Peptides against a protein of PDB entry 3WG5. Designs and how they scored, part 162

Target 1, 218 residues: chain A of PDB entry 3WG5
Amino acid sequence: LAKNIVYVAQIKGQITSYTYDQFDRYITIAEQDNAEAIIIELDTPGGRADAMMNIVQRIQQSKIPVIIYVYPPGASAASAGTYIALGSHLIAMAPGTSIGACRPILGYSQNGSIIEAPPKITNYFIAYIKSLAQESGRNATIAEEFITKDLSLTPEEALKYGVIEVVARDINELLKKSNGMKTKIPVNGRYVTLNFTNVEVRYLAPSFKDKLISYITD
Target 2, 218 residues: chain A of PDB entry 3WG5 as posed
Amino acid sequence: LAKNIVYVAQIKGQITSYTYDQFDRYITIAEQDNAEAIIIELDTPGGRADAMMNIVQRIQQSKIPVIIYVYPPGASAASAGTYIALGSHLIAMAPGTSIGACRPILGYSQNGSIIEAPPAITNYFIAYIKSLAQESGRNATIAEEFITKDLSLTPEEALKYGVIEVVARDINELLKKSNGMKTKIPVNGRYVTLNFTNVEVRYLAPSFKDKLISYITD

## One batch from the design tools (peptide; made by RFdiffusion4, then SolubleMPNN)

Design b2_p19_3_s4 (from b2_p19_3, 10 letters changed)
Fold by OpenDDE base, seed 4:
Parts: C-alpha cells; sequence; structure tokens
Structure b2_p19_3_s4 (fold): chain B 218 residues (1-218), chain C 218 residues (1-218), chain A 19 residues (1-19)
C-alpha cells in the first residue's frame, strides 16, 4: 500500500519575501506529490508584514494541509510567525517554544528603538489577526492580545487558550497526536481529516538559493 | 481594430514580499488580458534581497513584457530596484531619477549604521547582478560597480553606459520611444518587439491590501 | 538535513513595516 507522504521542511529566520519563496517551493513540491500534508518546522522572530500576508495567502491556497510546527525547543513563531501559524491548517508547538508578540512596527530607529506603527496600521492587523483566528476556529481574543498586549505564550498556554492544536516533542509525536484531526481551515474548500497512519516522512532540503538567502539574512 | 492594451501600475516603497505580490498581481492581470506590455512605475529605495529575487523571477516568467519605468522625477530604482530593473524586459527612467547603489547589507544596527554583508554574500550578488546584466545585454561591468562602488547613475548616465534602454518624461514618451524595441530578455522564450501603436493605456490601481501595506511600509 | 535560508537586505532608506 503506497505510504502517504508527509513532507517536512524547515523555515528559519526572519519572515521575508524569500521566506515566501521557501513556503511556495515546499508547498508546491508537496502538492505535486499529493502529500498527505507538509509540516513546516518554523522558527522565526518575525519579519515583514507583507511577506507574512503573502505566506498566509499561499498557505490558504495550498492543495494540501500545511502544518506549522514551531520547532525545535527554543524556537518561536514570534510576530509574523504567529500570523502564519494562525493562517495554517494546523499549529503545533514543541515544548520550550513560544508564539505571539504580534504588534506591528514601522521598524527600528537609528538608536534601535521601535518605531511604532500608527493606530490605523495596528488596527488593521488587529482585524487581520482576529480574522485568521476566527476563520480557523482559534481564540480571536488572544490573537488580538498578541498585538494589544504584545502577548507571548508557551505551547501549553497556547493550547489551553485554543490558539494551537498540538504540543509535540518531535515529528513522530506530532504525527501521532494530529492523526485524525481535521484541518482548522479548508483545503480546497474542504476540512481534511489528517491521516498519518503508515506515512513516509520526507524531508525537504533548502535550495542553494534558500541556503544563500538564509545565510545572508541570518 | 482592437487596441493593444498596455497596463501601467505603480510600485512604490521598499521591496518586500508584498511588493512581490503587487508585481505578481499586476503582471497576472496583464497576462490575463494578453496585454502588449505592462509598465511598472517603480520608485524604491531598496528592500529585501529575497523579495527582489522573487520579483525578478516573476518578471522573467511573465507571459508579457514587463517594463520597469523609474518614475516620476525624484524617484529611484535604488538597490533592490536596480536588480528588478535589470531583470526586466525593458528599463526606462524619467529625468531626475536614479538607479544603482546595490551593495547588499545585513541590515541596520541599532545606531542606524549599516551592517555589512560578508564577502560571500556580496560576491553572490555581484555574480547575480552581472548575470542579470549579461542575460539582458546590459552593461555588466557597471552592474558590478553598482555593488563594488555603490554606484548610482542618472538616467542619462545609465543610458549612456548601456544599463537602461529609454529616458522618458512620461508614459506617452515612453511608449513612443520604446515602440519597435525588442525586449532585452525573452518573453516565453522569444524576444518580443514592442508594438505601442494605437494602444489603450490601462492603469491598475492597488488593491485595498496593496494600499494598506504600502501605507504601512511608507 | 534541513537547510535554512536567511534573507539579505538591501539598503532601504525608508522604514518598512515589520511584524
Amino acid sequence: as target 1 above (218 residues)
Amino acid sequence: as target 1 above (218 residues)
Amino acid sequence: MVEYIEPIDFISLEDALAL
């Protein structure tokens, strides 16, 4: 019986347009192979709002379930990473990771201080993040507080508050725990029940370009 | 006789993943309508390298000619913008604009000082920008110097040195001057002769999202 | 082996919105 394929790829660092390319490439590969799902091991401190929105859109347009897995321990889905997670079909976190801190900023001043976003922008992203949460059946109040309080949560808190779906130590535990779960948003208009029985796990390596850009942005 | 359509859209601000989305959206619209070309009025101080590379790739994959027009006077195709231009089918500049200053950086320090890219990264982008220039039949030596000397050129200089193809004051002059020119890179594997006789100019407006992100990034 | 790519920034004179 042909093993269902689950792809696993890592996306680390700042969320940028390159990160979008990585998501797009990885998801495309998994789509082409009719994978059961792709797991994105995400570790990001944040990044560009535009890139984030594109990534969310790309995930939502995926023909397969995209699971955001905040991994390994010590990783974060901070800021833009939280939006990406909330836009995905399933969120998992490893113990010792974090999610949240989503307040938009215009950037950093010369002195390294945060340049605050105007209320209009902040309010836009409040609405946006709440929408992501609502659409995925996740805690929209907490999603808002990721911005308004710059809240950051542990995996246990995030699970407790209904922000994420799984806490898992590794890919195997993730597959085990998420087996039989429905995606929190539709895949091609349908909520998919994940089937991780007898799956082949395939790890996607970054392209040479991906490595280069990651090297540059790190 | 059905007027050939030329789309015109503006992309302004930092090159980010959102900028990629803008390019993608605009080009897609123009492709769908089998436009003679799309003119992107570009004004950018630079941005993310990854986004830039994605934009270049998207332009190169375009089914129609993509003309980068550094416009209006006072605008620039600085840094990432230069790469995008060099990756396009035709480059035009308005008087009083600039192109160049392409040295990659890792970012800005807390004090606003530039964090230099390591030689490996710089050399990568030297190779990349030279490749873009060579592939488009533009001045690869100057392209390299956009990095190694952080060179910035006027439209007249850029034209003189064979970096760009047209200096034009407005869309009408651009259409007039570029009429009958061949694209500097292929469109679907073919160098296209631009036909701007009796064209309908259609301006593409930014989406609400585009406006929002532009507002946020400006 | 999963390889991670970090983006390179080009000089931007304007502050981009960051999340």
Scores: peptide ipSAE 0.034, ipTM 0.243, DockQ to the pose 0.232; fails the geometry check
Fold by OpenDDE base, seed 1:
Structure b2_p19_3_s4 (fold): chain B 218 residues (1-218), chain C 218 residues (1-218), chain A 19 residues (1-19)
Amino acid sequence: as target 1 above (218 residues)
Amino acid sequence: as target 1 above (218 residues)
Amino acid sequence: MVEYIEPIDFISLEDALAL
């Protein structure tokens, strides 16, 4: 029996190996306490594809539901963030946030121009993002367009197109709206119906290490 | 520049968390030595879905090509093994081996009967296995049928249908036939053309821990 | 205004693809 506890943690900035460590730590804490769910308040412009894939797997391996919440207003689940969201058990967005822009790149040139990925890599990530969408019962066509059109969506559009599950202004509204929803992917081989009735919200602070790394990467 | 070294390791038995540790160890060793590739001789009847997904990710995160080789004759990449293979950079099979039978189950009853997974879980894994096939440019229709029809294929059939890349009797034939092939998925964001010209084959032995765990799980 | 946040792909020193 999961405790009536919901953890909330924040992940902000570039997706890197250190971001993976944050996800892993936060999810592990929530797992150990048999929480009903963990909500990750995500604000990212993107990052490394390898780290993203690791994070997606870590979420998929979670023993509890992982809710990605693009928050606060002004935040984004850009690029790598979109993949992470699509790999999660539930996606929520706050008003004034965005999701999308998922085209892979090899990096930036010295002049700041984007170095394009070869078509083979682009096609790989198209297949990958479509698979995440399909597995989660989300809109694979739009997921593809996040790459092919470098599309970005508002929360309202994302909800309309079936990319996300909830638009919520805050944690309380998120809990209210998501109560009774089924996870979009299994938890331990089972689709979980979220029960956020009379839950305790517990916030996780970043570790000293997390703060230090975030400071260095900012 | 990758060294002209190819590692070969064996993974046999049920796919479990311990099997993940084996994959991780073997791949890490090969990565650290900048090997041209690692060949995993795989013989598995299946195992845990969670462990399988972790293994797939570990393979996908490899800094070098990971070749799954269903070997020796009589071996199988059954169930979880098929997913692992489909998630790898190259699949080879020895004559007299099999691949497929990928339908998820919840387990076995006390009477030895299969406890069927609910349709939602089955559909999840259909989407998952299709995604692996699509990402690797392999036959997603057959991948689906590994579940929906509990299909098993011979090496010759698997090659014919575009599920695998090589049929080989031994490591030497595998190296010969796969030389010049491109990986079916990227390595560090790049599709690698395998160069097995004048390679040193280095076999990895299971650790003491690996042997102990294999003994307990057998 | 959906600000197109250009995905900041950090080229890791290891030639990792950025998303």
Scores: peptide ipSAE 0.024, ipTM 0.229, DockQ to the pose 0.058; fails the geometry check
Fold by OpenDDE base, seed 3:
Structure b2_p19_3_s4 (fold): chain B 218 residues (1-218), chain C 218 residues (1-218), chain A 19 residues (1-19)
Amino acid sequence: as target 1 above (218 residues)
Amino acid sequence: as target 1 above (218 residues)
Amino acid sequence: MVEYIEPIDFISLEDALAL
């Protein structure tokens, strides 16, 4: 029987392969305990496209709902973070956070200028991000504009445009508002109605390895 | 019963979270089929430290032997690639390849200069790489020097110094030479004697996603 | 940010450790 447990974990910094490991570890722990859901407090300026795609896939393969919560105030789900959010079962944002700015780049030149991605790559990620939005019943037009216009949104705008599902100040408000919502993508082939009545909140701390990598990548 | 199968897959380019996904996918496929081993043809100039550590962990958690084969001629297991190799059950190199140059950096400045990692980070990775070497019964002194002196080795030198186990021109020679060798780290808590008599070699192609990421990251 | 020239990155404002 599903335990009346919701896990909360923090993922902060650049999206990398270590970030994938963090997602995998956190989700695995929550799966093992048959949690009602896991909430990932996400704060990222972006990162690697490959890591992002892997994280999305891991989320989509989850046996439990994965909620991306852009938190705390001042945090962002920028660039790669937006893709991850769009690939998740539910997106929440705290007031004072942002989402978007998803244009892929090849990196920075030696002089600090952006090296633009070839059109083929940009178009691929346009298709990819639109697919994530469409599959989750979210706004695919805005998803495209996250790339083509480097658009960034406030939580209120993102909610209004149908990019996200919840604006919440804290975990308690998030649980309250998301209670009874259906996941935006399936869990094990079924859309799940979230049940956050009488749940225990358990926080997962970064492992020593997680702390080190966060320190190194920040 | 273990099938008389050896998988071979290629991983090329920068070590990223996508590279982790490739490793995970390849190893998983080989595990599912109870292969005798998987050989990863590795060619990398380096990459992300976090991705590297995750890949090492994934290899160490493998239910089957994972052999890192620096291939083809001209390839390298540079930087992060060296760590991955040192974390594997067996290392082979083709003639004309290289291994080493493992000094961590924070990146490149806007003018193209290296941003040095803080001493604490460098020391951490010295300890880490030495640990990998020691755990595998490989040369920890040389492993340290891969960082402290930015040392790079030829296959012959690496073999001589006890960094790697096999020099081989191709898969057939690799299988022949490694037949009867013990893994340098345990598989499911046991050191395994490799049995490559009468094995079928199966090649795993990159997925469409793999091809795309390889194209994007190369 | 440890930028490897080849990978497509999304804009990351943080420096990543590269090996």
Scores: peptide ipSAE 0.036, ipTM 0.271, DockQ to the pose 0.230; fails the geometry check
Fold by OpenDDE base, seed 5:
Structure b2_p19_3_s4 (fold): chain B 218 residues (1-218), chain C 218 residues (1-218), chain A 19 residues (1-19)
Amino acid sequence: as target 1 above (218 residues)
Amino acid sequence: as target 1 above (218 residues)
Amino acid sequence: MVEYIEPIDFISLEDALAL
């Protein structure tokens, strides 16, 4: 039986293999408790493509809805974060946040300059991000432009263009606005109508390991 | 007598000589049991060309239909994976997956830049991939463009262009949609009509060796 | 005999790509 519980956890910083472990842990906890959903408060400048893809897979394999919430104000779901968001069951953004800028790079040179990705790689991720958008019923044209034009959007723009589903100032407003919405991708093969009526909000704290890793990668 | 059995196995990661061993093992098991087919859930970013060619040969020598299923969502049959798919009896893709980007490279430089393949090699693989497409009655023009334009496609695009045969969310939908389809290449010299009515699905787990190799190559 | 040019790799997206 689904419990009237919503978990909230924070993931901040660069997307790495450790970020995957955080997602996996948080989602697993929420799954075990048959939560109504988990909200991941996301603030990331980007990170590794491999880790990102694994995170997307983990989200899509979730037995419960995973809501990506770009939060707090000043946060971003930049680059890898945008892919993760597009791979999720629902995207929300707080005012003063941003999403986009998804062009892949090979890395940074010693002088800090970007090493550009070859067309093969760029085209791969164009197809990938478009697929995520299409699967979730979100704007695939904008998704492509996140790469081809290095496009970044405000919450209001992202909502307007059908990239995200909710603009909310806080968790309470998010729950209120998303109540009754259908997930943008299936949960266990079915689109779920979110029920946030009379829910208990449970915050998951980062593990000691999570804190340590965040400290090292920052 | 063909048993009403379909095997399902997963192959994930880079295409290497070990990947060949996985394909060979899985197909051999299914052959020994006279399975109706084997479905290989494939998720690969690419890999070695030699291993890829050996895998294609092994698939084409199979005594049973080998279905390549790009799965789960977020997976890809990139580069070498596309060749493998085109060499198979049937290709399916899950939503949120991709196929293509097949241009060969000599490797990566120390700075992570791609070392381009000489025209002779590129032309060889153009001919090779076109041959795979033509033999399987798939779109040879698109197959060429997977190399010449570094093209990647979504499942819907790939289906539309006649690169793949099925878009399916899961194994059950795949079996349902592919039931009654003819293999795109022969099995023992004959095109087989797939019969997935009242089948038992058997999942093959990776061997301990398979898990270890996957861990090392990740 | 197509001389297998040994070092031909297809782009592995796993190792070096940052997004």
Scores: peptide ipSAE 0.042, ipTM 0.264, DockQ to the pose 0.168; fails the geometry check

Design b2_p19_4_s1 (from b2_p19_4, 9 letters changed)
Fold by OpenDDE base, seed 1:
Structure b2_p19_4_s1 (fold): chain B 218 residues (1-218), chain C 218 residues (1-218), chain A 19 residues (1-19)
Amino acid sequence: as target 1 above (218 residues)
Amino acid sequence: as target 1 above (218 residues)
Amino acid sequence: KVVPIEPISFLSASDAKPP
């Protein structure tokens, strides 16, 4: 019986066009091997909206389940990371991580103060984040509050409110807890039941380019 | 029995004069083949008002139904995209998409702040967007609020308020749900009942020029 | 540090010379 492969990759740092390339590369590798899923260990403070939206699309177009795992402890899926998570097939968080704080901003002034986004932009992202939550059967009210209240949640709170699906300490616990779960969004138009009974875990290393770009953007 | 052809094309990115050329090319191909309809998978953050108005005119002059489909999940018909949608024969949205945020702006200042449009311009576009909504039998009050409140909607909200006609996950569901619907505006002076019973779907690929321009405008 | 979500391009009325 061919072992089901689960890929695990890490995406760390700011969400940029280079982060899109990382997502695309990792998901493509896993798709080519008909993996059961790919787990993306995500740790991000946020980033660009355009890149985030492209990443969400890439996840939603995936031929296999994409699991966003906020990992390791101390990591966050902040701002853009929350949107990415909400656009994914399953969200997991490790204890000691956070999710939320999704209010859009135009940037930082020279003095380091936030340049607020106008209502047009804020309302756009409220609709967008609500759509992601609704499509995935996740808490759209809390998703809105990630913007309107700058809300951030612990894994336990996020699970309690139905924002995420799993709290797991490590990949093994994640696989165990998510085994038999249905994806929160379709894969190729179908909700997939995850099968992690006989799994080979394969870690994807960041490319040299991925490492270099992450280093430059940090 | 000759199969009814439905063309599907993608338009992604900013609305510009090049986007008009894409619309014109795609619609013209479908017109030449007497297609039952063309579905435009639209994903846009907005763009130029002049280009938008030209696109709306081109759609309204189409010899066949033009369906705007906000797709894939994560896509938007933002700003100019909303006007284009409201000017079309049928609007569909995928789950996880958005529509709205139509307030006109003059541009961005060097600091990234919005340069507000004067009341004269804003009022012009309020009248314009209301006309598009009224002509199509769509919610003109909400269309106005897309400007006056910078409102953005989910697919479910947009459907509920009578802004759009269909929420569909994919082209097959779109064809199924829109089969037997009448166009919201006339085709050659007549409201057309869509016939998707025996349909061949033909995808139009973007030209090399279309790809290059999209890449440059991103 | 809240990382900015870069502005979405909006309907530019720049060339909307009123008739």
Scores: peptide ipSAE 0.020, ipTM 0.245, DockQ to the pose 0.173; fails the geometry check
Fold by OpenDDE base, seed 3:
Structure b2_p19_4_s1 (fold): chain B 218 residues (1-218), chain C 218 residues (1-218), chain A 19 residues (1-19)
Amino acid sequence: as target 1 above (218 residues)
Amino acid sequence: as target 1 above (218 residues)
Amino acid sequence: KVVPIEPISFLSASDAKPP
């Protein structure tokens, strides 16, 4: 019986155009191999909205389920990371991680103060994040509060409030708990039931370019 | 007679948070040495609005005149680069360069299509770019049209329309033509008359980190 | 420190070179 493949890749750091390239590369590899799913271990403080929106679109265009896993303990899907998660087929979090804090800002001033986004931009992202939540059948009220209240949630809270689907300590527990779940958004126009019975887990390493960029941006 | 120093540094590529760090580093070096001015040779297709706004703010906070020079021939101060230029103490362009095309976008979709900015964002940047033009005594109508019409100008047109102050083939011609000009915005609360008589030109090289990032993003 | 979402990019039409 041809073993179903599940890919696992790590994406860490700020969400940038290069992060988009990583998502695209990883998902493309998994698509080419007709993987059952790809799990992206995400740890991000946030980043660029353009890159975020492109990543969300890339996930939505995926030919296979894309699972965002906020991992390891201490990691976050903060700001842009929350949008990416809400745009994905399934969200998992490890204990000791966080999600939320999604208020858009224009940047930091030289004094380290936040340059506030105008209400117009804030309202745009409120509508956007609510749409992601609604499309995925996740809590749109909490999604709005990630912006309006700078809300940040624990995995247990996020699960309780219907923001995420799984709390898991590791990949094995994630696969076990998510087995038989339906994707929260469609894959190729259909909601897919995940099948993680007798899967082979394959880890994707960052390219040399990926490692170099991470080394420079850290 | 202690030679007045003019620094020259190149900033090329997309406007990012790293570009802000380059601007900050270069301007800080020139400030520490009490330079007469710093000339930034700018070649950019655009980039991030946050980084752009931070760069504009850093220029406005400069203790010395910051001259944006769109250079070499074939270079552009496109999109974010135009905002940076309009926020600076003096704008120069080399023949065969361009300025403009300032319409904000949210990014590119996977198919390479532009994700259009909502009217709210577009209107914000119309107001912002007009403010930069007005504060610098430059053409606010053309600044608006850089957004509303995706207008791009030649150096000669930009000079004619009062968007820029100097057309120069090289640093020597720039120094010669700009000598005795007043800065278009204040330096430490005062409009400064540029004095490029008997100046020493010092070139700032990118740091190793700067070179590495440019190598990776190109 | 959470890195803010930067909603706005300025890209010139000319540099939309497909990678």
Scores: peptide ipSAE 0.028, ipTM 0.256, DockQ to the pose 0.470; fails the geometry check
Fold by OpenDDE base, seed 2:
Structure b2_p19_4_s1 (fold): chain B 218 residues (1-218), chain C 218 residues (1-218), chain A 19 residues (1-19)
Amino acid sequence: as target 1 above (218 residues)
Amino acid sequence: as target 1 above (218 residues)
Amino acid sequence: KVVPIEPISFLSASDAKPP
């Protein structure tokens, strides 16, 4: 029986245009091999909104399911990472991880203080994050509170509130628990039922460029 | 006599993917109007290396000359800004501006200390900045020293050392001094002689997006 | 109307690049 392939790749650090390049490369490889899915092990404190939006768009344009897995324990899908997760086909979290804290900021002042985003920007991202949640059948009220209350959730809370689909300790448990689940958004215009029976797991290593960038952004 | 158009646009703040969008928008407008050139009034403390490389590529792919003008007095083309300048068809600086300080860093630690780039990254950007200087017929030794010595130059020094082409107080003096100069890199595979006789200067206003981004990045 | 979102960094407070 032709083994379905599941790719696993790691994305760590700040969300940047290089993070987009990583997502694009990883998803493209998985698409070329007609993989059943790609799992992105995500650990990010946040990053740039523009890069985040491009990543979300790239995920939504994927020819195969993209699963965001907040991993390992201690990792986060913070800020921009939450938007990326909400834009994906399935969200999983490992125990001891976090999601949320999505309040947009303009940046940091010279003294290291946060420059607050004007209400217009905050409201834009409230609308945007709610749309991602709604499109994926996830909790749009909590998505809004990720901004308005700068809310962060545990995996157990995020699952309970319908923000994520799976809590899993490792890739094997993730594959087991997500087997037979439908994608939360379409793949090529269709909701896909994940089939992780008799799959081969292939790990994608970061390119030299990815390693260099990750090193720069760590 | 059909007046040649010269566009003037401002790019201020940190070099980001949004800065790329600004460059792309401004250059595209100037291309669509078959402008003689676009002048980008640049003031940046630096920014992201990825965005910088994309901006350089966008400039080098331009169908019309892109002039980087470090303006107004007090402005800088620091770090990423120097790379952008060296990737452009012509560099001008106003008196009282600066260029250089190109040492790559990984970022800032939680305590605000600089995280040094590993030698491999530093060496990559040394090679990159030297290539930009060489391709544009500018001082590659000084370009290297922008990294190795974290060198910053005045306009007068930068001109003297062959890093830049023009020192000008304003747009009118820039147009006057750069009239008849050849681009330092090709436009559509050809070096162009700038013709700023009887030109109409058109100022491009930042889009609402650009204003919002600039506000966020200021 | 896609409000052009400016470079908003969703940086956690921990990722504040000092200038």
Scores: peptide ipSAE 0.053, ipTM 0.298, DockQ to the pose 0.206; fails the geometry check
Fold by OpenDDE base, seed 4:
Structure b2_p19_4_s1 (fold): chain B 218 residues (1-218), chain C 218 residues (1-218), chain A 19 residues (1-19)
Amino acid sequence: as target 1 above (218 residues)
Amino acid sequence: as target 1 above (218 residues)
Amino acid sequence: KVVPIEPISFLSASDAKPP
């Protein structure tokens, strides 16, 4: 029986257009090989809203399940990372990670203070994040509170509140726990049951381009 | 006599794909209206090399002169911003701004330390920045030193060394000082003499999308 | 062979957002 392939790739740092390119590249590779899924090990403090929205759209257009895994311990899916996770087919978190803090900001002032987004922008993202949560059958109330209360959750809290689907220490535990789960959003119009009973894990490294961009972005 | 229009737009923060979208939008608007020029008030600490290169290419493809103005006082065209400036038709700086520090990095480590780019990447950007300087008739030696020495210059130094063309306190002074200057690179294959004798200044605001992206990026 | 220019980010170390 040909082993099902699961791709694993890491995306770390700020969410930018380069992060989009990374997502696009990784997902495209996994799509080309008809992978059972791709797991994105995500560690981000946040980043650009446009890039985030494009990434979410790219995930939604994926021909295969995209699993966001907040990993390793100490990592976060903060701000834009939470939106990306909520737009994905499955969210997992490692112990000691965090998710949330999604309040949009216009930037930082010269003194490092946050420039607040006007209510119109905040309300847009409230609607957007709630939509992502609702479409995925995740907790839309908490999704809103990620903005309105700037809430950050532990993996255990996020699981408890129905924000995420899996808490796992590593890829092997993730595969075991997510085996037989349905994707939280459709893949090509259908909810897919994940089959990780006989999988080969393939790690995708950043391209030279990816390494270069991360170097300039970080 | 129909007043020539000069567009002014602000681009602030990290250089990303969203910054590209801003440049593209702003330049496109100005092109559509056959503006005499567009002035981009640039304030950036740097950003992504890919986005930077795309921005440079978009500027080079512009049907109208694109003036990079490092503004307001306290702003910088750091790192990627310097490349963008060097790729533009005219560079101006306000007093109290800076340009340079162009050493490429792969990113920041978890501890905030710079991950150095390998020599191959550094050498690529040395060649690239020198090309931009040479093509624009600007100081290619200083352009190289922006990388090799991580050099940052004041407006007065940058002007003295032939990196920039204008030091100006505001848009009105910029228009006055740049009136009758030729673009440092061609517009549609021709060097254009700027005519700011009878101009209407039109400010372009960030789109809602632009504001949204900046909010999430910053 | 055009060396694929990998997107390099130029960040000033000073603008590192506090985590």
Scores: peptide ipSAE 0.026, ipTM 0.255, DockQ to the pose 0.122; fails the geometry check

